# Peptides against a protein of PDB entry 4CIC: the designs that were tried, part 2

Target 1, 148 residues: chain A of PDB entry 4CIC
Amino acid sequence: KVSTKGHYGVQAMFDLAQHFGEGPVSLKSIAERQGLSEPYLEQLIAVLRKAGLVKSVRGAQGGYILAREPRDIKVGDIIRVLEGPIAPVESVSQDDPEHSLKFDFSVTKSVWEKVKKSIEEVLDSITLADMLKDAEEAQMAQGYMYYI
Target 2, 147 residues: chain B of PDB entry 4CIC
Amino acid sequence: KVSTKGHYGVQAMFDLAQHFGEGPVSLKSIAERQGLSEPYLEQLIAVLRKAGLVKSVRGAQGGYILAREPRDIKVGDIIRVLEGPIAPVESVSQDDPEHSLKFDFSVTKSVWEKVKKSIEEVLDSITLADMLKDAEEAQMAQGYMYY

## One batch from the design tools (peptide; aimed at target 1 K1 V2, target 2 S3)

Design b1_p8_3_s1 (made by RFdiffusion4, then SolubleMPNN; from b1_p8_3, 5 letters changed)
Fold by OpenDDE base, seed 2:
Formats: C-alpha cells, sequence, structure tokens
Structure b1_p8_3_s1 (fold): chain B 148 residues (1-148), chain C 147 residues (1-147), chain A 8 residues (1-8)
C-alpha cells in the first residue's frame, strides 16, 4: 500500500501543480484545500524540498512552488522521495536471523520483481501534468452532467 | 508491500505445486523446505483450505494437496485469499472521522486505481504452473553454468 | 518504508 505519507505527498504536489505559474502558495492554503494538518504538511514539504521537487519562496508573498514544471515531475518521483524504493515485499528486517528465510526462492523473488516493475512503470508514466489534464477532463464531464 | 503472510502463502502454494501429482505432502515437510514455522504454516494452510485452494487428505499418508491444477491457480488468487483485495493505498480507517479526508480527489484516486489494476494484471497473469516452469528454467541455467 | 501491496 502507498502509505498515507505517499498519498498526501501526491495530493500536496498536485495542489502545487494546480497553482503552478501563479506564484508561491502558503502551506496554510494547501492544508486547507487538501484537508491536511499544517504540521504534517510542513514535514512532507520539508522532505520534498530537500529532494528538489519543491522550492520555498521567502517574503510577504512567500510560500512554496514546484521546483520543476508539472510535466517534469512523475508520481513515481514523489513516491520514491517520500517512501523510498518501491518494494512489493516487506524486506524481512535482518534482525531476526533465525526466521530470515534466506531461501528467497529465485522464483518467488521473480514474481515480486515483476510486480515492482509494473508499479514503477505505472507511477513513472504519470506526471503532475497528466493529473492536471485528468482533473480538467473530470470537471468538464461534471459540467455536462448538470446541463443534461 | 505484500505482507509476510502473502509471501509465505505463495511459497507454500508453490511447494505444493512442485509436488502436485505425487500425493499428499505433510505440513512438516513444507515447513522444513520453505523455512517456515509449522504453526504459522498451519494457519496459512487453514485459510487456503477454506478458500478451496488446498485440500487435506486424511490417513497415514495424509497431508495437503493443491485443490486445483497449478495452471488453474493464479498468484493473484493466493494473495486475495490471504490478504484480501489489492489496495495500493492504505484505507484511512473510518475511525477518526475528523481526519477522514473525505475529499479523495478523483484524480489522486485514479492514480491508485491505475496502480491497482496494474498489480492485479501482473498477479493474475502468473500461475503456479508458470512458476514451476520458471524454476525448471532456472535450474537448467544453473546446471549449464557448472559445466 | 517500502510500498505495501495489501491491506494487512
Amino acid sequence: as target 1 above (148 residues)
Amino acid sequence: as target 2 above (147 residues)
Amino acid sequence: KALTLTEG
């Protein structure tokens, strides 16, 4: 499962994408729109900033912006920054040597590697620009349903 | 992540597939080969049996067998039985009503649905028979490296 | 934490 951290990270990045080119957005405004706590969002933004996906702008009209264009940020990039590498199977922590089933049968490992690759391909195929387009299409579709 | 339960469930089912047609296999033998605790394996097998993926055979030569041919059991079937539906996002438990971000923005949801579909397609495309074939090919490849 | 596939 994508963690809550990954999920909310994508939401926050998408909010910034929706405002891309309009100038800096305050954390408060993102938190309000996305239904996130401001302290939690601050932690997410700090990680995303450190990874170079978000920039902070200082001053009276300060806040945050995407560090790159929405088309240049993949969902996979956001997830990797927040959650690390995509691992379909929980790496058995090395700490219990006795139950570390060392026999990761090459065959079962190959199954999970295929799953990993598939997830990566999907997440790397979706940009924030793609998400913006999908949002616009969804809004248009809703508008048409109210007029029928 | 596939839980340890899902992972070991696939291993146990694969072990049964390797012995398919040879008669019942004891839980002890599966546990030994797969490095699983017997009590843990018993719990897994109980769930798999209830779901109709495994059958128990009674008697002196009793044990467990696959309930269907390896080609008729998908990895996705095993995972769904052990872990439930594939959900790429942790369902925010309904218990904290205040932080239930009801606004699952349709767009973010669509991303996770695409991920879900992709995972399902992969897991449903792999049967225990495919895994058996892969194991045979891997064994042959190792055999050729030693010569 | 690696992305887990299942709700468990």
Scores: peptide ipSAE 0.169, ipTM 0.839, DockQ to the pose 0.631; fails the geometry check
OpenDDE base, seeds 1, 3, 4, 5: peptide ipSAE 0.154, 0.152, 0.144, 0.160; ipTM 0.831, 0.833, 0.834, 0.837; seeds 1, 3, 4, 5 fail the geometry check

Design b1_p8_3_s2 (made by RFdiffusion4, then SolubleMPNN; from b1_p8_3, 6 letters changed)
Fold by OpenDDE base, seed 5:
Structure b1_p8_3_s2 (fold): chain B 148 residues (1-148), chain C 147 residues (1-147), chain A 8 residues (1-8)
Amino acid sequence: as target 1 above (148 residues)
Amino acid sequence: as target 2 above (147 residues)
Amino acid sequence: KYLTLTEG
């Protein structure tokens, strides 16, 4: 599972992407739109900022912006920053080298590595720009449904 | 992350696959080979048995066997039985319908659905038979390194 | 417990 942290991080970043080019957005506004607590969002933004995905803008109209264009931020980048490396299984501590478990361990490990790779490929194939496009398409589809 | 439960479940099932056709194996033997506690394995096996992936054989030479051939058991089947449905994100409770969050929620949901699908595809593409083959290939490779 | 992608 992507943790709540990863999930809300992607939501927050997506919110920033929706407002990209419009100037800085307040944490309050993001929190309100995304249904997040402001303190929680503050923690997320702090991590994202430190990782260079978000920038803080100071001043009366201050807030946060994406540090890069939406097309240059992958969902995988957000998740890796917030959650660390994608690990499908908890690292079974490599530390018990002694037991004959090495080979079975290797085969099962290969399964999880395949899962990891697949997840990484998916998350790295989706940018915030892709998400914006999907949102636009969904809005258009809804608009057309109201006219039918 | 696949939980420890899922991980050990796959290991236990793989152990049973390695012994498929040789008769029932004891939980003790599986536990020893896989480095699992017997009580923990007992819990796993109970779930797997209830799901019809494992059968209990009674008698002096009793134990457990795969209920199906290794080729007919996907890793995904094991994981779904032990962990439930693959959910990349905790179900953000759909219950707060009122906020304007529906669309953004929809887009983010689509991301996780893609992840889910990808995981499912991988896990459903790997059978215990595939794992057996991989193990055999790895053993052969190790054997060649010693010559 | 669902399969979680991340430990958090």
Scores: peptide ipSAE 0.145, ipTM 0.830, DockQ to the pose 0.265; fails the geometry check
OpenDDE base, seeds 1, 2, 3, 4: peptide ipSAE 0.120, 0.140, 0.137, 0.135; ipTM 0.826, 0.829, 0.832, 0.828; seeds 1, 2, 3, 4 fail the geometry check

Design b1_p8_4 (made by RFdiffusion4)
Pose (drawn by RFdiffusion4):
Structure b1_p8_4 (pose): chain A 133 residues (1-84, 100-148), chain B 132 residues (1-84, 100-147), chain P 8 residues (1-8)
Amino acid sequence: KVSTKGHYGVQAMFDLAQHFGEGPVSLKSIAERQGLSEPYLEQLIAVLRKAGLVKSVRGAQGGYILAREPRDIKVGDIIRVLEGSLKFDFSVTKSVWEKVKKSIEEVLDSITLADMLKDAEEAQMAQGYMYYI
Amino acid sequence: KVSTKGHYGVQAMFDLAQHFGEGPVSLKSIAERQGLSEPYLEQLIAVLRKAGLVKSVRGAQGGYILAREPRDIKVGDIIRVLEGSLKFDFSVTKSVWEKVKKSIEEVLDSITLADMLKDAEEAQMAQGYMYY
Amino acid sequence: SAALTIAA
């Protein structure tokens, strides 16, 4: 199960990545395109801004823009920002979960927002039918 | 975050794997060794039994034992047993989560209870210090 | 606290 915060955090950062070249966009526009609740987005952006992942601009087309290029933002970085008598007895079971954790970390660190932009172009494109192989 | 059911399901199955050669053990003994609540364990075992992963034995010193050898039970098998207008718009974000899901499935399918038994032996051993 | 819940 993916948390609301992870899903919406990545969705919002990806929307900003899709508008990075064009410039700042409003939070309202992000919420509209992504189907997110504005109040929740406002809170999410506030953390991402404090983390240096997004920045606000005061222009007419003010609003928000990625603070780092998409190629320099791993999905794992976004997730890491959003997340927060005695004796020793080794648990093999816990070691299995550590392996699960490590593999997730590896996948999320292997994908950047730039990679997602490239995938978005390839997957949602159109072309003459003869070119589908 | 790992659910209580995944953690306790795997813990209980591994305890049974550690006692597979010796024979049946009581549910109370599993709960005691693993620090589990007996009521929760009983409910858990009932599902595992229906799935053919564990079996009850009448015996006298009867109890429960694995229904398949440890080498034939993947951790992923245990998890899978315990778990249960319109338009199209592709979500690249969802595709990321699909990749995460795939990697988890791969890790859990690559580990059997036999692998866990081998790891348990190697990690919790004692030996002359010169062999470290 | 975590983005993912395993064995949900």

Design b1_p8_4_s1 (made by RFdiffusion4, then SolubleMPNN; from b1_p8_4, 5 letters changed)
Fold by OpenDDE base, seed 1:
Structure b1_p8_4_s1 (fold): chain B 148 residues (1-148), chain C 147 residues (1-147), chain A 8 residues (1-8)
Amino acid sequence: as target 1 above (148 residues)
Amino acid sequence: as target 2 above (147 residues)
Amino acid sequence: KSILTLAS
């Protein structure tokens, strides 16, 4: 499962993508549109900013913008920044008393590596621009339903 | 991430697959080979048995066997039994005070659905028989024919 | 934190 952090991080980045080229957007506005708390969003944005995916703009019309074009930001990039590398299996904590022997069985490891690769491929195949396109298509489809 | 439960469940099932056709294997033997605690394995096996993936055999030569051929058991089947349906995103617990509004944004949902589908496809494409084959190939490549 | 937290 993608963590809540990853989930909302993608939402926040998508919101910024929707406003790309319109100038800086406030955290408040993002929070309101995405149904997020401002403090939580601040934490997410701070990480994303440090990673160079978001830029802060100061001033009266200040806020945040994407640091790159939507087409140049993959969902995978966002997730890696927020959650780190995709790990398919929970690391057996060394301290789990129920597991006396760390057996990393090679064949099972290969299964999880395949899962990891598949996830990475999917996430790296989707850009914020792709998401924008999907949103536009969805809106058009809904608009047609209102005209029928 | 696949939980430890899912991970070890797959290992246990793979162990049973390696012994398929040889008769019942004891939990002790599986635990020893896989580096698992017997009590933990008992819990896993109980779930797998209830789901019809494993059969219990009683008697002096009792133990457990796969209920189906290795080719008829997907990794995805094992994971679904042990962990339930694959969910790509953690359900925002209603009780998370940090999230006042459950906003399920459709576009983001579609991303996670794609991830889910991809995971399912991978896990459903791998059978225990495939794993057996991979193990055999790996053993041959290492030149360690442990006869 | 692993992306794939399969909620076991």
Scores: peptide ipSAE 0.065, ipTM 0.800, DockQ to the pose 0.662; fails the geometry check
OpenDDE base, seeds 2, 3, 4, 5: peptide ipSAE 0.063, 0.055, 0.064, 0.052; ipTM 0.808, 0.800, 0.807, 0.806; seeds 2, 3, 4, 5 fail the geometry check

Design b1_p8_4_s2 (made by RFdiffusion4, then SolubleMPNN; from b1_p8_4, 5 letters changed)
Fold by OpenDDE base, seed 3:
Structure b1_p8_4_s2 (fold): chain B 148 residues (1-148), chain C 147 residues (1-147), chain A 8 residues (1-8)
Amino acid sequence: as target 1 above (148 residues)
Amino acid sequence: as target 2 above (147 residues)
Amino acid sequence: DSILLLAA
């Protein structure tokens, strides 16, 4: 499962993408629109900022902006920043040495590596710009249904 | 992450596949070969048996066998039995009604659905028979390095 | 913390 952190991180980044070029957005406004707690969002934004995906703007009209264009931010980039490398299986914690007959069955490992690769390919194939386009198309489709 | 349950479940099923046609395998022997605790393996096998992926054989030479041929068991089948439907994102628990402004952002949901589909396709493309073939090929390759 | 996609 994508962690709640990854899920909400993508939502927050998407919100910033929707406002890209309009200036800085406050954390409060993002939190309200995305249904997130402001303290939780602050933690996410701090990580994203440190990774260079988000920039803080100071001042009375301060807030946050995407550090790059939506087309230059992949969903995979966001997930890797927030959650680290995509691992399909939790690395059996090294800490129990006795039961760590890590029979890393090479064959089972290869299965999980294939899963990992597939996930990475999907997440790296989707940019925030792609998400924006999808949202616009969905809104247009809804608009047509109200007029019929 | 595939849970430890899913990971070990696939390992246990693969062990049974390696012994398919040789008769029943004891839980003890599987546990020893796979580095699993016997009690944990018993829990996994119970679920797999209930789902009809494994059969128990009674008697002095009793144990467990695959209920179907390795070619007829997908990794995806094992994972679905042990973990349920592959969900890329934890469904935000319905239990906190107040913060459940589930803005199910349709767009973000679509991203996770694409991930889910991709995972399912991969896991459903791999059978225990495929895993057996891969293991045989790996063993042959190692054998050639020693000569 | 690796992405727990399949963690039930």
Scores: peptide ipSAE 0.167, ipTM 0.805, DockQ to the pose 0.668; fails the geometry check
OpenDDE base, seeds 1, 2, 4, 5: peptide ipSAE 0.161, 0.157, 0.146, 0.159; ipTM 0.803, 0.810, 0.808, 0.810; seeds 1, 2, 4, 5 fail the geometry check

Design b1_p8_4_s3 (made by RFdiffusion4, then SolubleMPNN; from b1_p8_4, 3 letters changed)
Fold by OpenDDE base, seed 1:
Structure b1_p8_4_s3 (fold): chain B 148 residues (1-148), chain C 147 residues (1-147), chain A 8 residues (1-8)
Amino acid sequence: as target 1 above (148 residues)
Amino acid sequence: as target 2 above (147 residues)
Amino acid sequence: KEALTLAA
């Protein structure tokens, strides 16, 4: 599962992508459009900014912009920034004495590595530009349904 | 991440696959080989049994066996039984008042659906028989390195 | 860091 952090991070980044080229967007406006709390969004944006995916613009028309073009930001980049490396298996917490025997069975590890690779491939194959295109296509499809 | 339950469930099922055709395997023996606690394994096996992936054999030579051939059990089947449907995004617990606005943005949903599909495809493409083959190949490769 | 959990 993508964490809530990853989920909302992608939403916030997508919102910024939709406004790319229009200038800085306020956190308030993103929060309102995406149904996020401003404080939570602030935390997400702070991480994304530190990672160089978002830029802060100061001033009266200040806010946030994508640091790169939507085509240059993969969903995988966002997820890795927010969640770290994709781990297919929960790390058996070393602190559970009952699971002290780290039997890292090589064959099962290979299964999880395949899962990891698959997830990475999917997430790295989707850019914010792809998401923008999908959104546009969805809107056009809805528009056609109202005209029929 | 696959839960510890899913992870160890796959290990236990793989152990049973390695012994398929040899008769019932005791939980103790599985636990010892896989480095699992017996009580934890009992819980896993109980779920797997209820789902029809494992059979219990009673008697002095009792224990557990796969209910189907290794080729007929996908890793995805094991995971679905133990963890339920693969969900790519953590369900925002309805109980967090701060996340009450379920904005299910369609485009983001599609991303997660793609991830889900990809995971399912991988897990459903791997059978216990495939894992057995991989194990055999790995053992042979190790044997060749010592010569 | 909460890694992508597949686990339900």
Scores: peptide ipSAE 0.129, ipTM 0.820, DockQ to the pose 0.634; fails the geometry check
OpenDDE base, seeds 2, 3, 4, 5: peptide ipSAE 0.114, 0.097, 0.117, 0.112; ipTM 0.826, 0.817, 0.826, 0.825; seeds 2, 3, 4, 5 fail the geometry check

Design b1_p8_4_s4 (made by RFdiffusion4, then SolubleMPNN; from b1_p8_4, 4 letters changed)
Fold by OpenDDE base, seed 4:
Structure b1_p8_4_s4 (fold): chain B 148 residues (1-148), chain C 147 residues (1-147), chain A 8 residues (1-8)
Amino acid sequence: as target 1 above (148 residues)
Amino acid sequence: as target 2 above (147 residues)
Amino acid sequence: KDILTLAA
């Protein structure tokens, strides 16, 4: 599972990608467009900024911008920053009282490693630029449906 | 994330696969081998049984068996039974007070659908028979390192 | 953080 944090983090980064080259975007405007609470978005942006994916611009026209071009930011990069390493299975917290023995069964581990690799490959194959392109194509397709 | 439920469910099913053809296995023995609590395993087995992946055998030599051959049970089948549909993103529970609007953005949805498809393809490509084979190969490799 | 938690 991508957590809510990962999900909304990708949404926020995509919003910034849509406005890339237009100057700084306010957190308020991102929150409104993406249906996020501003306080929640502040937390996400703080993490993304610390990781060097987002830059803060100060001043009257201040806000946030992508730190890199959309083509240079993979969805996988965003998820790794927000979620850490992509783990296919919830780490059995040591504190799960129901499990006395962490049986790290090698065969089951290999299954989850295959899942992990597959997820990583997918997420690393998608950039914010790819997402922008997909959005444009979807808009064009909708436009054509109104003309038919 | 595969939950602990999915993880341990696959372990329990794999244990049953290792004993397939040997007769019924007690929950106690599975729990001991897999490092699971017996009450937790009972809950997992109940779900798996209801889904028709496991059968209960009654009597003095009673216990549980796989309902189908290991080759006919995919890891994906086990996960779908225990977790439901494979979702790449946690469903924002409607009760998350921090999110006023569920913005189902189509482009982000497409990303998660691609992830979902990839996970499904992997999990549906692995059977309990494949896992048995992998275990045998691993044991043989360990045996050769001692020589 | 385990990715399979993303599927839930």
Scores: peptide ipSAE 0.119, ipTM 0.806, DockQ to the pose 0.431; fails the geometry check
OpenDDE base, seeds 1, 2, 3, 5: peptide ipSAE 0.110, 0.115, 0.112, 0.072; ipTM 0.802, 0.808, 0.801, 0.807; seeds 1, 2, 3, 5 fail the geometry check

Design b1_p8_5 (made by RFdiffusion4)
Pose (drawn by RFdiffusion4):
Structure b1_p8_5 (pose): chain A 133 residues (1-84, 100-148), chain B 132 residues (1-84, 100-147), chain P 8 residues (1-8)
Amino acid sequence: KVSTKGHYGVQAMFDLAQHFGEGPVSLKSIAERQGLSEPYLEQLIAVLRKAGLVKSVRGAQGGYILAREPRDIKVGDIIRVLEGSLKFDFSVTKSVWEKVKKSIEEVLDSITLADMLKDAEEAQMAQGYMYYI
Amino acid sequence: KVSTKGHYGVQAMFDLAQHFGEGPVSLKSIAERQGLSEPYLEQLIAVLRKAGLVKSVRGAQGGYILAREPRDIKVGDIIRVLEGSLKFDFSVTKSVWEKVKKSIEEVLDSITLADMLKDAEEAQMAQGYMYY
Amino acid sequence: ATLETYFS
């Protein structure tokens, strides 16, 4: 199960990545395109801003823009920002879960926002029908 | 975060794997060795039994034993047993989570209870210090 | 017994 925070955090950062070249966009516009609740987004952006992943701009087309290029933002970076008598007895079971954790970390660190932008272009495109192989 | 069910389901199955050659063990003994609540364990075992992963034996010193050899039980098998207008718009974000899911499935399908038994032996051993 | 095995 993916948390609301993870899903919305990545969605919002990806929306900003899709508008990076064009410039700042309002939070309202992000919420509208992504189907997110504005109050929740406001809180999410506040953390991502403190983390240096997004920045605010005071222009007419003010609003928010990625603070780092998409190629320099791993999905794992976003997730890491959002997340927060005695004896030793080794648990093999826990070691299995450590292996699960490591694999997830590997996948999320292997994908950048730029990679997501490239995938978005390829998957949602249109073309003449002869070119589908 | 790992669910209570996944953690306790795997713990209990691994305890049974550690006692597979010796024979049946009581649920109380599993709960004691693994630090589990007996009521929760009983509910858990009932599902595992229905799925053919464990079997009850009447015996006298009877109890429960794995229904398949450890080498034929993947950790992923245990997890799978315990778990249960319109338009199209592709979500690249959801595709990321599908990749995360795939990698977890791959890790859990690559480990059997036999693999865990081998790891348990190697990690919790004792030997002359010169052999480290 | 553990120490005997370790320094063995």

Design b1_p8_5_s1 (made by RFdiffusion4, then SolubleMPNN; from b1_p8_5, 6 letters changed)
Fold by OpenDDE base, seed 1:
Structure b1_p8_5_s1 (fold): chain B 148 residues (1-148), chain C 147 residues (1-147), chain A 8 residues (1-8)
Amino acid sequence: as target 1 above (148 residues)
Amino acid sequence: as target 2 above (147 residues)
Amino acid sequence: SLEEILLS
């Protein structure tokens, strides 16, 4: 389950990717376009900036830009920054501290490690550039539906 | 993040797989071997039984058995029964009902759908029989280290 | 749910 934080983080980064090369984008404009609260977006952007995925531009035309080209930012990079390491299993430790089941069972652990690896591979296979391409293809498909 | 429910469910089902063909296993014995509370296990088993993955055997040697052979039970089947459909993104609807962000953004949705599909493929590729085999291989490897 | 798996 991608957290709301991860989901909105990817959405915000995608918005910045769509405007890449156009100069800095205000948080307000991103929030409006993506349906995010500005305060929430500010928190996300702060983390992303600290991680070096986003840059802040100061001045009258200030705002935020991607720190790297869209092709150089994987969805996995965004998720790792916002959520930390992809853990396939909720560490049982939080809800029932007493029954911190030392999940010492190696075989079940291996199942979850396989899931983790698969998720990582998928997220690392998708760049912001790939997402941009998908968006363009979707727009073209919609445009064709209006002409038929 | 696999829920505790999913994790323990798979663990319990794996225990039943290890005893497949040996007759019914008591919940107490499963709980003891797997480090689970018996009441919690009872809840899991009830769901698994209702879904037809586990059978209850009545009598003095009563308990639970797998309803199917280990090769015919995927980890994905267990997870779907216990947790429902594999949704890659927490439905934002529970924590902030007001900002039910209609995540109408098709492109981001497609990313999560890809993740979902990948998880499903992995979980559906692993059977309880595969897990049994992995356990046997691990035991053999440990046995070889002692010699 | 798989959502709980991924969200965690």
Scores: peptide ipSAE 0.136, ipTM 0.779, DockQ to the pose 0.016; fails the geometry check
OpenDDE base, seeds 2, 3, 4, 5: peptide ipSAE 0.129, 0.088, 0.134, 0.128; ipTM 0.784, 0.778, 0.784, 0.783; seeds 2, 3, 4, 5 fail the geometry check

Design b1_p8_5_s2 (made by RFdiffusion4, then SolubleMPNN; from b1_p8_5, 5 letters changed)
Fold by OpenDDE base, seed 5:
Parts: structure tokens; C-alpha cells; sequence
Structure b1_p8_5_s2 (fold): chain B 148 residues (1-148), chain C 147 residues (1-147), chain A 8 residues (1-8)
């Protein structure tokens, strides 16, 4: 399960990608289009901004823009920023000492490392530009279905 | 993050695989070897048993065995049983109506479907037999470093 | 972790 945070983060970034080059987009407009609460989106955007994926534009027509071109932002970059390192096995946080048996079973760890690597490869293979292209293709396909 | 449940489930199943053909293994022994609480392991084993991955053996030397050969149990099978379908995006459970905006954004959904598929492929490519082999290789490598 | 996200 991609966390709700990761999911909505990708949606928000995708929304910004769709408007890339058109100027700053308000959080309100993103929230409305993506079905997100504005306060939640604000938290996401704050993290994304701090990571240098999003820029804030000040002024009356202020808002947010992608800090980089859509082709230069991978889905993996967004997820790493929002979720941290893609760790397949939650290292049982040190805070529950009783169950934190670091059973460093090398074999089970290797399974999860393989999963991690696979996820990373997939997420790093998809850019916001790829997502834009997919959206365009989907819209074109829908348009053709209405004409048939 | 593989849930703790999935992680421990794989560990428990791997323990049973290591003892496959040797007879039933007690939950206590699995718990001790894998660093699991016995009550927690009991819950995991109950689910795994219900799914037909583990069998209970009754009697004085009772315990649990794999219901299938290690080569016939994928890590993906274990995870699906314990965690359910590998869904990359939590469908916001219907229970929180406010945030359950089924934003069926086809494009974002496709990203997560790709992730799901990748995870499934990896987990389905690894059997308990593969894990046993990896463990043997690791032990051999350690043995060579001591010489 | 991503897997928690994926399997939650």
C-alpha cells in the first residue's frame, strides 16, 4: 500500500506537472481538482518544497510550481521525499524494544531488499513527464471512443 | 514496508521450511529461533493454517509442518495470505467517507498498478526452497571465511 | 516505509 501520503503527493505533483509552464497554481485549485483537503495538501507541499521539488511563488497570483521540469522528477523522488527511504521491511522502530528483535536473518532481509530494489526501479522509471504522456494518451483514447 | 505480520510470517514459514521432512515443529521452538512471541506466532500460524500453507499435527510430538513442499510455496503466497491482496494504494477504506474520495485518477492508479505488479513478480519469484538455498550458500560462505 | 504503505 502506498500510503495516502505518497498517493496524494504524487497526485499533487502530477497536477502541478499538468500546469507546468502556465504559472503558479493555488493550493485550493490543486485540492479541488485532486479531491484533497487543503490542509492536508499544505502539509504535503511543505515537505515537497523543502525537498526542492516544488517552489512557492509569492504575490496575488501566487501559488506553487514544480521546481524542475516534469521529465526531471521521478515518482521515486516524490515517494522518497514523502515516505523516506523505500524500506521494504520496516525496521521495527527502536521504540518498541520488546519486538525489536533485530532478527537480522540475512535470508529474509535479502527478500525484502529484492522487493525494495524492484519498487525503486519501477518508481525511478516513471517521471511526471511519463505520467503526462499517459494522461494525454488516455484522453485521446476516450475521445476516439466518443466518436465511434 | 512489509508489515511486521508479513515479515514474521515469512520468517515462521522459512523456519518450517528448514525443518521440512523432519516432522512437526512446535510453536515454541519456532518462536525461540525466530525471536517471536508465541502468542503472536499462534495468530500467524492460525491464518497460515486456514489458508492451507501450514498443517497442524496432533499428538505428543505435535506441532506444525508446511502443507506443501518449500518449492511450492512462494513468498508472495505467504504475503497474500497474511496481508491480503498486494494493493499498492490503500483504497481508503470506505469507513472514512471524508477522505475516501475515490479519485480514480487513472494515471496515478496506473503507477501503483505497475508497482503492485513489480512487487508481485518479485515475491512470486521467490519460493521457500530458494530461501533455503540462499541460507545454505550463506552458511558455506561463512564457513569459508573461517578457514 | 513504502512497504507499509503498500501493504497497509
Amino acid sequence: as target 1 above (148 residues)
Amino acid sequence: as target 2 above (147 residues)
Amino acid sequence: SLLDILFS
Scores: peptide ipSAE 0.137, ipTM 0.778, DockQ to the pose 0.016; fails the geometry check
OpenDDE base, seeds 1, 2, 3, 4: peptide ipSAE 0.123, 0.123, 0.130, 0.132; ipTM 0.771, 0.781, 0.775, 0.778; seeds 1, 2, 3, 4 fail the geometry check

Design b1_p8_5_s3 (made by RFdiffusion4, then SolubleMPNN; from b1_p8_5, 4 letters changed)
Fold by OpenDDE base, seed 5:
Structure b1_p8_5_s3 (fold): chain B 148 residues (1-148), chain C 147 residues (1-147), chain A 8 residues (1-8)
Amino acid sequence: as target 1 above (148 residues)
Amino acid sequence: as target 2 above (147 residues)
Amino acid sequence: SLLEILFS
């Protein structure tokens, strides 16, 4: 399950991708378009900015932009920044030693490693540019449905 | 992230697979071998039994067995039973309408659907029989390292 | 869900 954080992070980044080259967009505008609370978005953007995926532009027409071209940002990059390493099995946090069942069974670990690898491959195969293309195709398809 | 429930469920099912054909195993024995609490395992087994993946055998030598051959149980089957449908994005439960952000963005939804499909394909490609084979190979490799 | 765990 992609966390709400990962999901909204991808949405926010996609919104920024849609406006790439048009200048900075306000958090308010992103929040409105994506149905996010502004405070929540602010938290996401802070993390994304720190990771170098987003840049803040200062001034009256300030806001946020993608730090890289949409083709150079993978969905996997966004998820790794927001969620950390894609781990299929929650490593029981070291903090509860009693329930830190050492994933000692090599065989079960291998299953989860395969899952992890598959997820990583999928997420790393999708860029924001790919998402933009898919959106364009979807809009064209909708446009054609209205003309039929 | 696979939940602890899913992880331990797979471990428990794998333990049952290792003993398949040897008769019923006690929850206690599974718990001991897999490092699980017996009460927790009881909850898992109850769900797995209800789903028809495990059978309870009654009597003095009673316990649990796989309801199917290891080759006929996919890891994906176990996970779906314990965790429900493999959904990459938590559908915000209908119960909190305010935060039920309709995953209305078709494009982002498609990303998660691709992830879902990939996970399902992987989990459905691995059976308990495959896991048994991997375990045997690992044991053989360890045996060769000692010689 | 597993995916919630993966991506949360």
Scores: peptide ipSAE 0.119, ipTM 0.766, DockQ to the pose 0.016; fails the geometry check
OpenDDE base, seeds 1, 2, 3, 4: peptide ipSAE 0.105, 0.114, 0.109, 0.117; ipTM 0.755, 0.767, 0.760, 0.766; seeds 1, 2, 3, 4 fail the geometry check

